Peptides against a protein of PDB entry 2Q3Z. Designs and how they scored, part 209

Target 1, 272 residues: chain A of PDB entry 2Q3Z
Amino acid sequence: YVLTQQGFIYQGSAKFIKNIPWNFGQFEDGILDICLILLDVNPKFLKNAGRDCSRRSSPVYVGRVVSGMVNCNDDQGVLLGRWDNNYGDGVSPMSWIGSVDILRRWKNHGCQRVKYGQCWVFAAVACTVLRCLGIPTRVVTNYNSAHDQNSNLLIEYFRNEFGEIQGDKSEMIWNFHCWVESWMTRPDLQPGYEGWQALDPTPQEKSEGTYCCGPVPVRAIKEGDLSTKYDAPFVFAEVNADVVDWIQQDDGSVHKSINRSLIVGLKISTKS
Target 2, 254 residues: chain A of PDB entry 2Q3Z as posed
Amino acid sequence: YVLTQQGFIYQGSAKFIKNIPWNFGQFQDGILDICLILLDVNPKFLKNAGRDCSRRSSPVYVGRVGSGMVNCNDDQGVLLGRWDNNYGDGVSPMSWIGSVDILRRWKNHGCQRVKYGQCWVFAAVACTVLRCLGIPTRVVTNYNSAHDSNLLIEYFRNSEMIWNFHCWVESWMTRPDLQPGYEGWQALDPTPQEKSEGTYCCGPVPVRAIKEGDLSTKYDAPFVFAEVNADVVDWIQKSINRSLIVGLKISTKS

## One batch from the design tools (peptide; made by RFdiffusion4, then SolubleMPNN)

Design b2_p30_7_s4 (from b2_p30_7, 10 letters changed)
Fold by OpenDDE base, seed 1:
Structure b2_p30_7_s4 (fold): chain B 272 residues (1-272), chain A 30 residues (1-30)
Amino acid sequence: as target 1 above (272 residues)
Amino acid sequence: EGLENLEKMREETLAFFNSDPSRFDPPFQP
């Protein structure tokens, strides 16, 4: 996990798994320096360098920092997300073949956000950074992942009387979503939550005021322990959400229709 | 309703994770 520089990122759908080759390149020249710069430009360092540095021995702390810094939301992070297929002023997320080019671009442009990323790009860059920092990390793909914006573990669709979906879906079911899992002990939690921890660098929801997610024990998610820090409800929703169809009538009244339990997620880890 | 939904979601999640253990890598051993 730490030593692997080449791998695959799983994309597509549960029915049609696509693998893209990816160069993580955590041991390539200058990548460690870039990872250190990433730490040194993080908001926590800028606020209190001594406190930040004193906490860098904690994979939990570092993981959370990296999750926030891989995206450029709220900070001088690495990647700007874009999903509208308008990539003319940057690089299409589909064009990336490795983390190294992204990280080098970020550094070489004075830590300016790199355009553009989507979930697998965020995850792959996070994986590179975490591996570079000595944290065993893998990219994971969950097919049919849900984004619950209202934190109710429900994906709500509003339909008119004709069954047509109304408005922009604030809550989305992605065909897939990628994040990372990092291996670490959790001395800040009860015993038994050591092991793989989910971290999501894709800017989706704010955690403690920053677009970051995790670390949360994969075990906690599997067991449905939503009280476990960090961001267990969000990560739980990414892997399992109920879909609620709402019917909006002409009078503006909203009625609950059918609860469709979508098993949201086939999780595939990068074995390489 | 909310608690019942959470329990159902928990069960579905557990079922999901347990449906194919092969999709998970073994724990990292240094």
Scores: peptide ipSAE 0.009, ipTM 0.400, DockQ to the pose 0.067; fails the geometry check
Fold by OpenDDE base, seed 4:
Structure b2_p30_7_s4 (fold): chain B 272 residues (1-272), chain A 30 residues (1-30)
Amino acid sequence: as target 1 above (272 residues)
Amino acid sequence: EGLENLEKMREETLAFFNSDPSRFDPPFQP
């Protein structure tokens, strides 16, 4: 998880899993220097350099800083997100094949935001930076199914009166999201939360006033402990969906049943 | 009380995500 420079990022849907080759390149020339620059331009360093540097021994602290700095929201971060399919003034998120070019562009243009990223690009760059800093990290893809484009966390199934799923599953809109998991101890938490920690560098929601997410123990999410820092409710929602069952009776009547207890999704991580 | 609060937080979070689906990356179109 630290030594591997080449890998795959999983994309597509749970039914049609795609992967792209990705060059993480954490050991390529100048990448470590760029990662150090990333730390030195973060808002916490600019506010108090001595305090920031003293906390860089904590992978929890560094992980949270990197999560915030991979996106350009609220700071001099690396990537600008864009999802409207209009990339004419930059590089399409789909055209990237590695983190190295992104990081070099960022540095060479005076730490100006690179256009453009989406979830897997954010995750891959974060993975490179964290690995470069000696934190074992992997990219994770979560596949969710939704019937409704407007309800990414609702999985709607049509069932007959016998509870059998009806309809062509091909009509389901599959979405995916990518983030990273980093291995670290959590001395700031109760015992047992060491191990993989979820971090999300995609700018979706603010945490403590900054577009960052995590680290949160994967175990805490799995066990439903949403009280643990950081951002457990947010990450829990990313990996869980409400299931809506539409039960059609023989008379053509449809009633809605909501099952909120089901964790639905396929999680795939990069393997070393 | 604690579990009910967690369920409420989950529901509120899910409602937040569902209110703006544009916050999620679109499915990778081949």
Scores: peptide ipSAE 0.012, ipTM 0.437, DockQ to the pose 0.020; fails the geometry check
Fold by OpenDDE base, seed 5:
Parts: sequence; C-alpha cells; structure tokens
Structure b2_p30_7_s4 (fold): chain B 272 residues (1-272), chain A 30 residues (1-30)
Amino acid sequence: as target 1 above (272 residues)
Amino acid sequence: EGLENLEKMREETLAFFNSDPSRFDPPFQP
C-alpha cells in the first residue's frame, strides 16, 4: 500500500470486471517534490501557511487536502475532469497509464490543470500522492450491481425541465466509480473508527466549500453512521449505488434528483 | 433487520442530499 509502485485499477462492470495496469510511481524522481508543491499551493496554505503546515502531521488533514487538490476545482489542483468524449485539446482519460506523467505535467506547466481526468485517474493520482506522503492508500472501484445495467452508482442523467435526458445516454452512465481508501487513526472521532478511510478526489460535491470528500471511516459507512465526518452521507450513497439524476434548468441551475436504487454496488479494492 | 437498516440509512442519505440541493454542483458541465 505504500511501497508498491505498480498496480491495477479495476474498471468495467460487475459482470465484466477489467483491470488496467497503472504505474503509481510514488518513488520516482521528483514525485515527492511535486507532492510537496501540491500541499504548498493548496488554499489552506495560501490562507495561513503556518496553520496548514502545523496540521500536515495529521493524515486526516492531509487526506482532505489531497482529495481537494487532485481536482482543479476551486484551486490550483492537478486534474480537470471531462466526460463528454471531447479530449482533442488534451489527453484522453483512457490514455493515462500512470500518475507520474500527470504530476510531472502539472508541475512543469506551472501547476496548471492537466487535461483530462475521470474517476479512476483522480483516484490513482490521489493514491500516488498519499502513498508518497507515507499514508497507506489503495484504489477502490465500486461497480454497479450486475442485476441492473441501468442501476449506475452515479447515473448522471442531465434532464431538461421537461424530464428529457439531454445528450447521449451512453456518455453519462458510470458503470463504476473509483475513489481511494487510506489507513489512518481517527483521533478526531469516537474510538473504533480507525482503519480504512474513504476519500474521493473526483469533483462531485462541495464539502465545506471545496470539491473534496472524506476522510470518512469505512466502518461508519458499513454501520450506517451518517453523522460521522467527513461526508458520510455522500460516501454512503456512492457505496450503495444511488442513481443521481441531474436536472438542469434553463437558467443553468442544476437540481439533484436522487432515485433510490435498491442495488448494492460491488466494491473491489486494489490489493497492490 | 439488516434490510430495514439499509432502507433507513438510504432515507437519511436522501434527506441529507435533499436538504440543500445547491451543495451538489455537477462535476462537469455538458
């Protein structure tokens, strides 16, 4: 979880599990320096460097910073997400084979966002950064249940005001979602929530004003303790494969319609 | 018991999401 530089990211569906080889490369030359730069350009550092640095001994704090900084939303983060198959002005998310090239591109271009990422790319880069910082981390893939191909973990249906799905239905159906789990103690919580903590660097929801997610104890999610910080209700929804319909109004406002799916996702963790 | 707990947890999750829809910006603009 810290020492392994090569691994697999699981993709596909619960019926058709695929893995891709991924070079995490946390020990490659200059990667540690890039991870430190990532911390030094985070909004909390820019607001109060002394306070930010004093908290970097906490894997809880660092994990939350990294989850926010792996995406470029609201900050000088690493990756720009894109899901519309229009990657001509960047690199297709499907073309990446490792985190090292992404991180090097980010640094070499003055911490400009790298085009483009999707969930597994965000998760893999977060995994590299967290491992580089000495936090045991694994990539987790949650698959939609095999019984309903339409029961997506995140079915983002953009519907117009008339309930019509905008765009090709095929592009917005996530048959799987990837995030990371990091091993840490939770001294900020009640006893028993040490262990694997879910973190999601894919920009989906604002947590405390920033596109970040977690850390939340995997135990809290399993036991249904949705009061547990951070973002337990959101991660619970991800794990339980809730269908999220996005209704875009003509004014550009987006309303979230949550359809309850009774389908529990199949969670697979990378062992390497 | 286990299924009832899952349903309750889902209801609580949904209630959380529905309490402030503005927290949920789409991750991408189409």
Scores: peptide ipSAE 0.007, ipTM 0.410, DockQ to the pose 0.019
Fold by OpenDDE base, seed 3:
Structure b2_p30_7_s4 (fold): chain B 272 residues (1-272), chain A 30 residues (1-30)
Amino acid sequence: as target 1 above (272 residues)
Amino acid sequence: EGLENLEKMREETLAFFNSDPSRFDPPFQP
């Protein structure tokens, strides 16, 4: 995990798995220095450098900082997210082939946000940074991941009799979502939560006032321990949300169809 | 077993979210 510089990011759908080649490049020249700059421009360092530096030995702390700093929300972070297919003033998220160019652009432009990223770009950059900092990390793709904006674990669609979605529902089911998992011992939790920890650098929800997510034990998510820090309810929703289709018939009757057939949670991790 | 556990987890999660909605910041609208 730490040593692999090249790999694949899984994309597409559960039915049509695609992979893209990705250069993580954590050992390329200057990348470590850029990762250190990323730490030195984080809001916690700017507020109290001594306190921030004293905590950099904790992969829990560093993971949470990196999750927040890979996105440019709230800080001088690396990437600006965009999903509207209007990338003319930047680089299309689909054009990136590695983390190195992104990180170099960020540094070379005075830590200005790089345009643009989407989930796999955020995850890949986070993976590079975490690996560079000595934290074993992998990119994870979850197919049919839910972004539950209503915190109800239900993504509700209104469909007509023909199965066509009616209305601009802001609740997006992503065909896939990417985040990272990092290996750490979690001494800040009860015993048994060591191992893979989910971190999500894609700006979706605020955690303690910052667009960051995790680390949360993958075990806690599997066992339904939503009290476990950090952000267990959010990560749980990403992997377990139900899709509710409200079918409106021509007579105006509305029927609730729980589309349980969407295999939420086909998780593919990069081994490389 | 697995489905029953998932349903239980969903119910517990819903209960958690509904217990204090103020714990969550407004959803990020892109």
Scores: peptide ipSAE 0.011, ipTM 0.408, DockQ to the pose 0.018

Design b2_p30_8_s1 (from b2_p30_8, 14 letters changed)
Fold by OpenDDE base, seed 1:
Structure b2_p30_8_s1 (fold): chain B 272 residues (1-272), chain A 30 residues (1-30)
Amino acid sequence: as target 1 above (272 residues)
Amino acid sequence: EYRKILYNNGLKNLVLEGYTSNKSYSLLDA
């Protein structure tokens, strides 16, 4: 994984898988330097440079930093996410063909956020950065991926007596979602959680006050160990959340009508 | 294209204890 500069990112839907070619370009000129700049502008470095640098030997620590810094939320991160098809003041997420141009733009514009990214762009840039830093990393695509906002492992909506969806809060399911998995040991956990760790650089929910996610052992997700740091409930929900359809009656009573757990996380695809 | 399906939940946080799904995460070969 570390040595692969060219690849594909899987997109589309579970039934109609698509892919795009992607230049990860982790060995191209200046990319490593840009990755080091990314580390040097992270909030933890700015708060305590010595402590941050001392922890950069840990792929767990670095992975978490990169997850937060690939998005520009809360910091001088690389990419601004946008999903409303209004990309006229930047670059459409669909037009990117590699991480190199994105990283160069970010650096060349004084670490200003690059407009715009979506999940596969975030994941691909994170993959490039992590590979540059010597962490084996792959992009993973999950089809019908859930965004759980309250860590209850449910995507919930309710209908009134007329079947209309109502509510004051929103949760979502993506047709596909991309994140990265990085190979590392987990000395901070009990034995057996070494291996692939999920990291999600797409800004979805805050973890410890920052838009970042992971690393969490893929094994923990598979086995349902939701107590495992970091962000196991969120990542578990991305792949395994149940969709609950609540029916609200006129009297205010609520009952569960449908459990659609099978619609989330239908397929995981990675580079092959 | 990356698309999202939004669900509006007026009953969000009704299940305070959380929920355990029977579904399992699947991995492809490394």
Scores: peptide ipSAE 0.017, ipTM 0.483, DockQ to the pose 0.054; fails the geometry check
Fold by OpenDDE base, seed 4:
Structure b2_p30_8_s1 (fold): chain B 272 residues (1-272), chain A 30 residues (1-30)
Amino acid sequence: as target 1 above (272 residues)
Amino acid sequence: EYRKILYNNGLKNLVLEGYTSNKSYSLLDA
């Protein structure tokens, strides 16, 4: 999980798995230097360089920094996410075939955000950076299926009487989501949570004021321990949450729309 | 080759108009 430079990223659906070849390229010329620049432009370094550098021996700390810096939200991060199929002023997320070109573009343009990424692009770049820094890392793909089961976690969104999602934006439910898992010890947690840790570089929610996610023990997610740092409830929801569609009527009454229990997380796949 | 790491029933993040929607997660108090 550190030495392999060529791999596959899994996409598609649970029923129809697709993959794309990806060049992680963590050992290509100049890539390590770019990863070090990424650390040196992170907000924590800019705020207190000595403190940031002293914490770089911790894969927990570094993983969290990388998850935040792979996206450009709130910092000089690498990638700008876009999902509206309007990519004319950049590169389509679907056209990328490796992390090396993305990282080189970012550096060569003065650490300006690269247009554009989606979940697998974010995950792949994070995987490259973490591997460069000596942290065993793999890309993970989660697939969705519909099952009518009660979940302990709900993702709620509201629609008007016409079935239109309240808000100026069309909500798309993706059939898959990608993040990374990194191997590390967790001396900051109770014993038994060493091993694979989930990190999500796709900008979705803020954690402690920054668009980052994790690390959280995969074991904690499997066992339903939501008390573990970082972001256990969020990552658990990515894997186990039910989507509840609410219809808000003109009279202010809210009714559950048809139980489209979209089951997330039927299959989390990684290359062996 | 792929390996299944987790078998879970969950919901994918909704992306609204090119942005991930910050949605409120409610824990069902069982």
Scores: peptide ipSAE 0.008, ipTM 0.451, DockQ to the pose 0.052; fails the geometry check
Fold by OpenDDE base, seed 5:
Structure b2_p30_8_s1 (fold): chain B 272 residues (1-272), chain A 30 residues (1-30)
Amino acid sequence: as target 1 above (272 residues)
Amino acid sequence: EYRKILYNNGLKNLVLEGYTSNKSYSLLDA
């Protein structure tokens, strides 16, 4: 998980798993330098260089910084996310075949955000950077199945008094979502939480004021320890869902019919 | 890739379950 430069990222759906080849390229010329630049332009370094540098010995600290810096939200991060199929002024997220080109573009353009990324692109770039910095890391894909009425997020169905689903109003949900897991000890936590830690560089919501996520022990998520830093409840929601049936009456009142907690999704790690 | 399959979504399950989070699920488009 440090030495592998080429691999596959899993995509598609739970029923139709796909993969794409990806060049992580963490050992290609100049990539280490770019990763160091990424650290040197992070907000914490700009605020206090000495403090930031002193903390770079912690994979927990570095992982959290990288999670925030792979996206360009709130900082000089690498990638701008876009999901509306309007990519004419950049590169379609679906066109990328490796992290190296993305990182080189970012550096060569004065650390300007690269257009565009989606979850697997964010995850793959984070994986490259973390591996380059000596942190064992893998890309993880989580699948959802809409046909089975299961998702990694709360699925709410609104029904009328006759039990009919109302409208085709739909919010965006990941048919698959990618993040990374990094291997590290957690001296900042109680014993037993060493091992794989989830990190999510896709900008979804702020954590302590920055669009970043994790690290959180995979074990904590598995065991439902939602008190564990960082962002355990959020990551828990990425891999678990409740199916909620709402009954809407003619007067507009809504009543919860059923709430079923489901462990959903299929987790697949990056393979060579 | 995304699918439009949810009528409503987010971390509401955690809220309903009495959990607290420092995050909410939101897709940030450019």
Scores: peptide ipSAE 0.023, ipTM 0.554, DockQ to the pose 0.067; fails the geometry check
Fold by OpenDDE base, seed 2:
Structure b2_p30_8_s1 (fold): chain B 272 residues (1-272), chain A 30 residues (1-30)
Amino acid sequence: as target 1 above (272 residues)
Amino acid sequence: EYRKILYNNGLKNLVLEGYTSNKSYSLLDA
């Protein structure tokens, strides 16, 4: 799958898996050059070109840079995310059929952000870029994926005694969410964390001041090692967060009514 | 289409209990 340019991205729901065809096109003409441009416009390069270039031999470093640069948040990144169904001034995320057109548009317009992307678009572009840079990568789809905004591994909502939802801020569970997994060694970690590393280019939360996520060993997530860099708690929550339904009483006290641990991360699908 | 389920959590600051999930990450080949 890693060497194929054509593939599928899984979508839909855990019960009703859908897929879309996708042209990753990592070997198409000019795509590698665009990926190199992406590296050359990243904030770390602009800050210190020599240091950035010296670190490009590290798939850990490159993966993290790519995760940040696939989205246009904080930098000259590739894609602007939008989820409100108002795409009239750009291209609907649902209309993309491959990474190549997106990357070419980005480059041809002076590295201006391409409108618009959603999770699978971000993931697919990241997959293309990482593959171009020699990092084995696949797109992963998680069904009922949690967005934990406060790093407590819980998706929490509050109800009054009548069952009415309370509160002004929102956490969310996506019906599905896509990110990438890349194969690499982790010399920066303890032995045994080589292998698949999760990276999430969809701008959800900032990591060290930048909208990026990972790489974090899939093994660390499986074993619950939340101390493992990068962003283990966030990725863990995406797949393993519990949903907690709190009931608030008139006196302000809260009690847990239901712990719905089975909601998040019902199914994670990828190609082997 | 990409859809989200939203939950209001404005009262989360009232929760003082620490919690960790023991749920395991599962990857399925498809």
Scores: peptide ipSAE 0.016, ipTM 0.470, DockQ to the pose 0.056

Design b2_p30_8_s2 (from b2_p30_8, 15 letters changed)
Fold by OpenDDE base, seed 2:
Structure b2_p30_8_s2 (fold): chain B 272 residues (1-272), chain A 30 residues (1-30)
Amino acid sequence: as target 1 above (272 residues)
Amino acid sequence: EYVTIYYNDGINNLVLSGYTTSKSYSLPLS
């Protein structure tokens, strides 16, 4: 998870798993320098360079910084996300084949955000950076899947009597989502939470004011310990939610469907 | 094993709404 520079990122759906080859390239020329630049332009460094630098020995700290800096939200981060299929003024997220080109573009353009990324791109770049910094990291893909598990996140959909979803819903379930898991000790937590930590660089929700996520122990998520920092509830929700289907009648009345759907994520680690 | 759910916050930012382990085959995916 540190030495491998090329691998595959899994995509598609639970029913049809796809993958793309990806060049992480953490050891390619100049990449380490770019990673260091990334650290040096992060908001924490700009606020207090000495403090930031003193904490860079902590993979927990670095992981969180990288999570925030891979996206350009709130800072001079690497990638601008876009999902509306309008990529004419940049590069389609689907066109990237590696992290190196992205990072080089970012650096070569004065740390200007690179257009564009989606989840796997964010994750892959984060993976490259973290690996470059010596943190064992893998890309994780989560698919929607069904099995007997209860979610404590509620997703509601309204359907007509024919089962057709009504209205324009702001909530969307991704066919797949990617983030990274990094191996680290967690001296900041109770014993037992060392190991894989989930980090999500895709800008989704703000954590402590910044679009970043994690690190949170995978174990904590699996065990439902949502009190663990960072962002356990959010990560838990990414992998566990209850979907409620409402049937809307012509008169506008709604009632809960007797058929309840449960969405379960299938996690696949990258081969890299 | 998990599904990540996003919503649009109204300003073209996708916000993670949570994770789910339940599957609904009729749900729109994006």
Scores: peptide ipSAE 0.038, ipTM 0.517, DockQ to the pose 0.138; fails the geometry check
Fold by OpenDDE base, seed 1:
Structure b2_p30_8_s2 (fold): chain B 272 residues (1-272), chain A 30 residues (1-30)
Amino acid sequence: as target 1 above (272 residues)
Amino acid sequence: EYVTIYYNDGINNLVLSGYTTSKSYSLPLS
């Protein structure tokens, strides 16, 4: 989880699992230096360098900073997310084959945001950075699974009688999401929450004013302890939701699509 | 407030990754 530089990132869906090779490259020349630059341009450092540096011994603190800095929202972070298939002024998220090229581009262009990323790209870069900083980290892919029995939330979406998803582009429904899990102790929490911690660098929602997520103990999510720092309810929803596919007919009737009923929560970790 | 993530059946929009978000008002706060 620290030494592996090449691996696979899982994509696709629960029914159609795919993977791509990925070069994490945390030990390649100059990458550690770039990771240190990332820390030195984070908003907390710019605000108070002494305080920021004094907290870098905490993997909890560092993990949260990295989660925020891998995306360029609210700061001089690494990647700009885009999901609308308009990538002509940058690099398609699907074109990346490793974290090294992304990080080098970021640094070489004066820490300007790299265009573009999506969830697995964000996760992979975060994984590289955290590994560089000595934090055991893995990429996690979450799929829909009809056989998952650990969901207790209800997520509903609607289709017309032709099977077309209703709503605008902001209502697009996806097949998978990627984030990272890092191994660390949690002295800031009650005993028992050491181990894997979920961190999500994909910009989704602001946490304490910054687009970041976690770390939150995987154990807390499994046990349903939503009071746990950081962002437990958000992460819980990612992994413990029933997805209900409603079919709306022209007459206004609504029917549950049994064939499309899914459960969120199937996770697959990075494989070397 | 927290965001709820939606997933499809894995057939549609395979070229795009990630999720669709909406506000989830029923989730408890941390």
Scores: peptide ipSAE 0.013, ipTM 0.424, DockQ to the pose 0.046; fails the geometry check
Fold by OpenDDE base, seed 4:
Structure b2_p30_8_s2 (fold): chain B 272 residues (1-272), chain A 30 residues (1-30)
Amino acid sequence: as target 1 above (272 residues)
Amino acid sequence: EYVTIYYNDGINNLVLSGYTTSKSYSLPLS
């Protein structure tokens, strides 16, 4: 999880799993220097360099910083996310084949945001940076599935008789989502939460004022302990949601769709 | 309590827009 430079990122859907090869390249020339630059331009360093540097021995702290700096929201981060299929002024997220080119572009252009990324790109770059800094890390893909109905967390959609969603798009569920898990101890928590920690570098919601997410113990999520820092409720929802698709008829009757039921939580980790 | 969650797509452009997320403290699937 530290030494592997080549791997596969899983994509597609729960029923039709796909993958792409990815060059993480954490040991390629200049990448470590770029990762150190990333740390030196983070908001916490700019605010108080001494305090930031003193905390870099903590993988918890570093993980959270990297989660925030891989996206360019609120800082001089690496990637700008875009999902509207308009990529003419940059590089399509689907075109990337590795993290090295992205990081080099970022650094060579004065730490200007690289266009563009989506979830697997954010996750892969975060994975590269964390591995480069000596933190065992893997990319995780979460799929939607219609088969398992054991989840008690509900996400409800309402559609008209024509199948059109009637509400806003404040909440979106796609075929898959990617983030990273890093191995670390958690001296800041009660005993037993050492191990894999979830981190999500894709900008979604702010955590303590910054677009970052985690680290949160995978064990805490698995056991439903939502009191643990960081961002346990949010990550819990990502991995344990049952999507209920309601169809509302013109007569006011409502029933569950039997064709569009989805469950969130089918997870696959990066493999080499 | 309700939570808002987001996902990404790079393959099929399948998007579902939710209204509410009912929070549960039961054991998750994974």
Scores: peptide ipSAE 0.015, ipTM 0.475, DockQ to the pose 0.048; fails the geometry check
Fold by OpenDDE base, seed 5:
Structure b2_p30_8_s2 (fold): chain B 272 residues (1-272), chain A 30 residues (1-30)
Amino acid sequence: as target 1 above (272 residues)
Amino acid sequence: EYVTIYYNDGINNLVLSGYTTSKSYSLPLS
């Protein structure tokens, strides 16, 4: 996980799984230095450099910082996300073949955000950075991945009396979503939650005021322990949210049309 | 190369399974 520089990222759908080759390149020239720059421009360093540096021995702390810094939301992070198929002023997320070019572009342009990324790009760059910093990390693909906006563990669709979907569809199920899992101990938690920890660098929801996610023990997600920091409810919802269809009438009342449980959550992680 | 797949087992747990695939298919990315 730390030593491998070439790998694959899984995409497609649960029924039609495909992969793309990816150059993580954590040991290529200058990449370690760029990863260290990433840490040195994070908001916590800018606020208190001494405190930030003293905590860099903790993979829990570093993982959370990297999760926030891979996206450019709220800070001088690496990638700007875009999903509207308008990429003319940058690079299409679909055209990237490795993390090295992205990181070099970011650094060479004065740590300005690189255009553009989507989930697998965010995950891949995070994987590179974490591996570079000595944290065993793998990219994970979750098919039928739920984006729970309001932290209620539900994906809710509202329909009018004619069955037409209303609203902006802010909550949705992705055909696939990528994040990373990193191996670490969790001295900040009760015993038993060491091992793989989920981290999601794609800017989906804010955690403690910042677009970041995790680390949260994979075991906690598997066992449904939603009290576990960080962001267990959000990650749990990605893999185990219920889907609810609501019918909204003219008087504003809403009624449950159908409850479709257990639709989300088919996760694939690489092994080496 | 092999992958680990986690399934929702219907009781809020994820079931681990080894998996290999030879199929490829083009779909819109998200």
Scores: peptide ipSAE 0.007, ipTM 0.423, DockQ to the pose 0.077

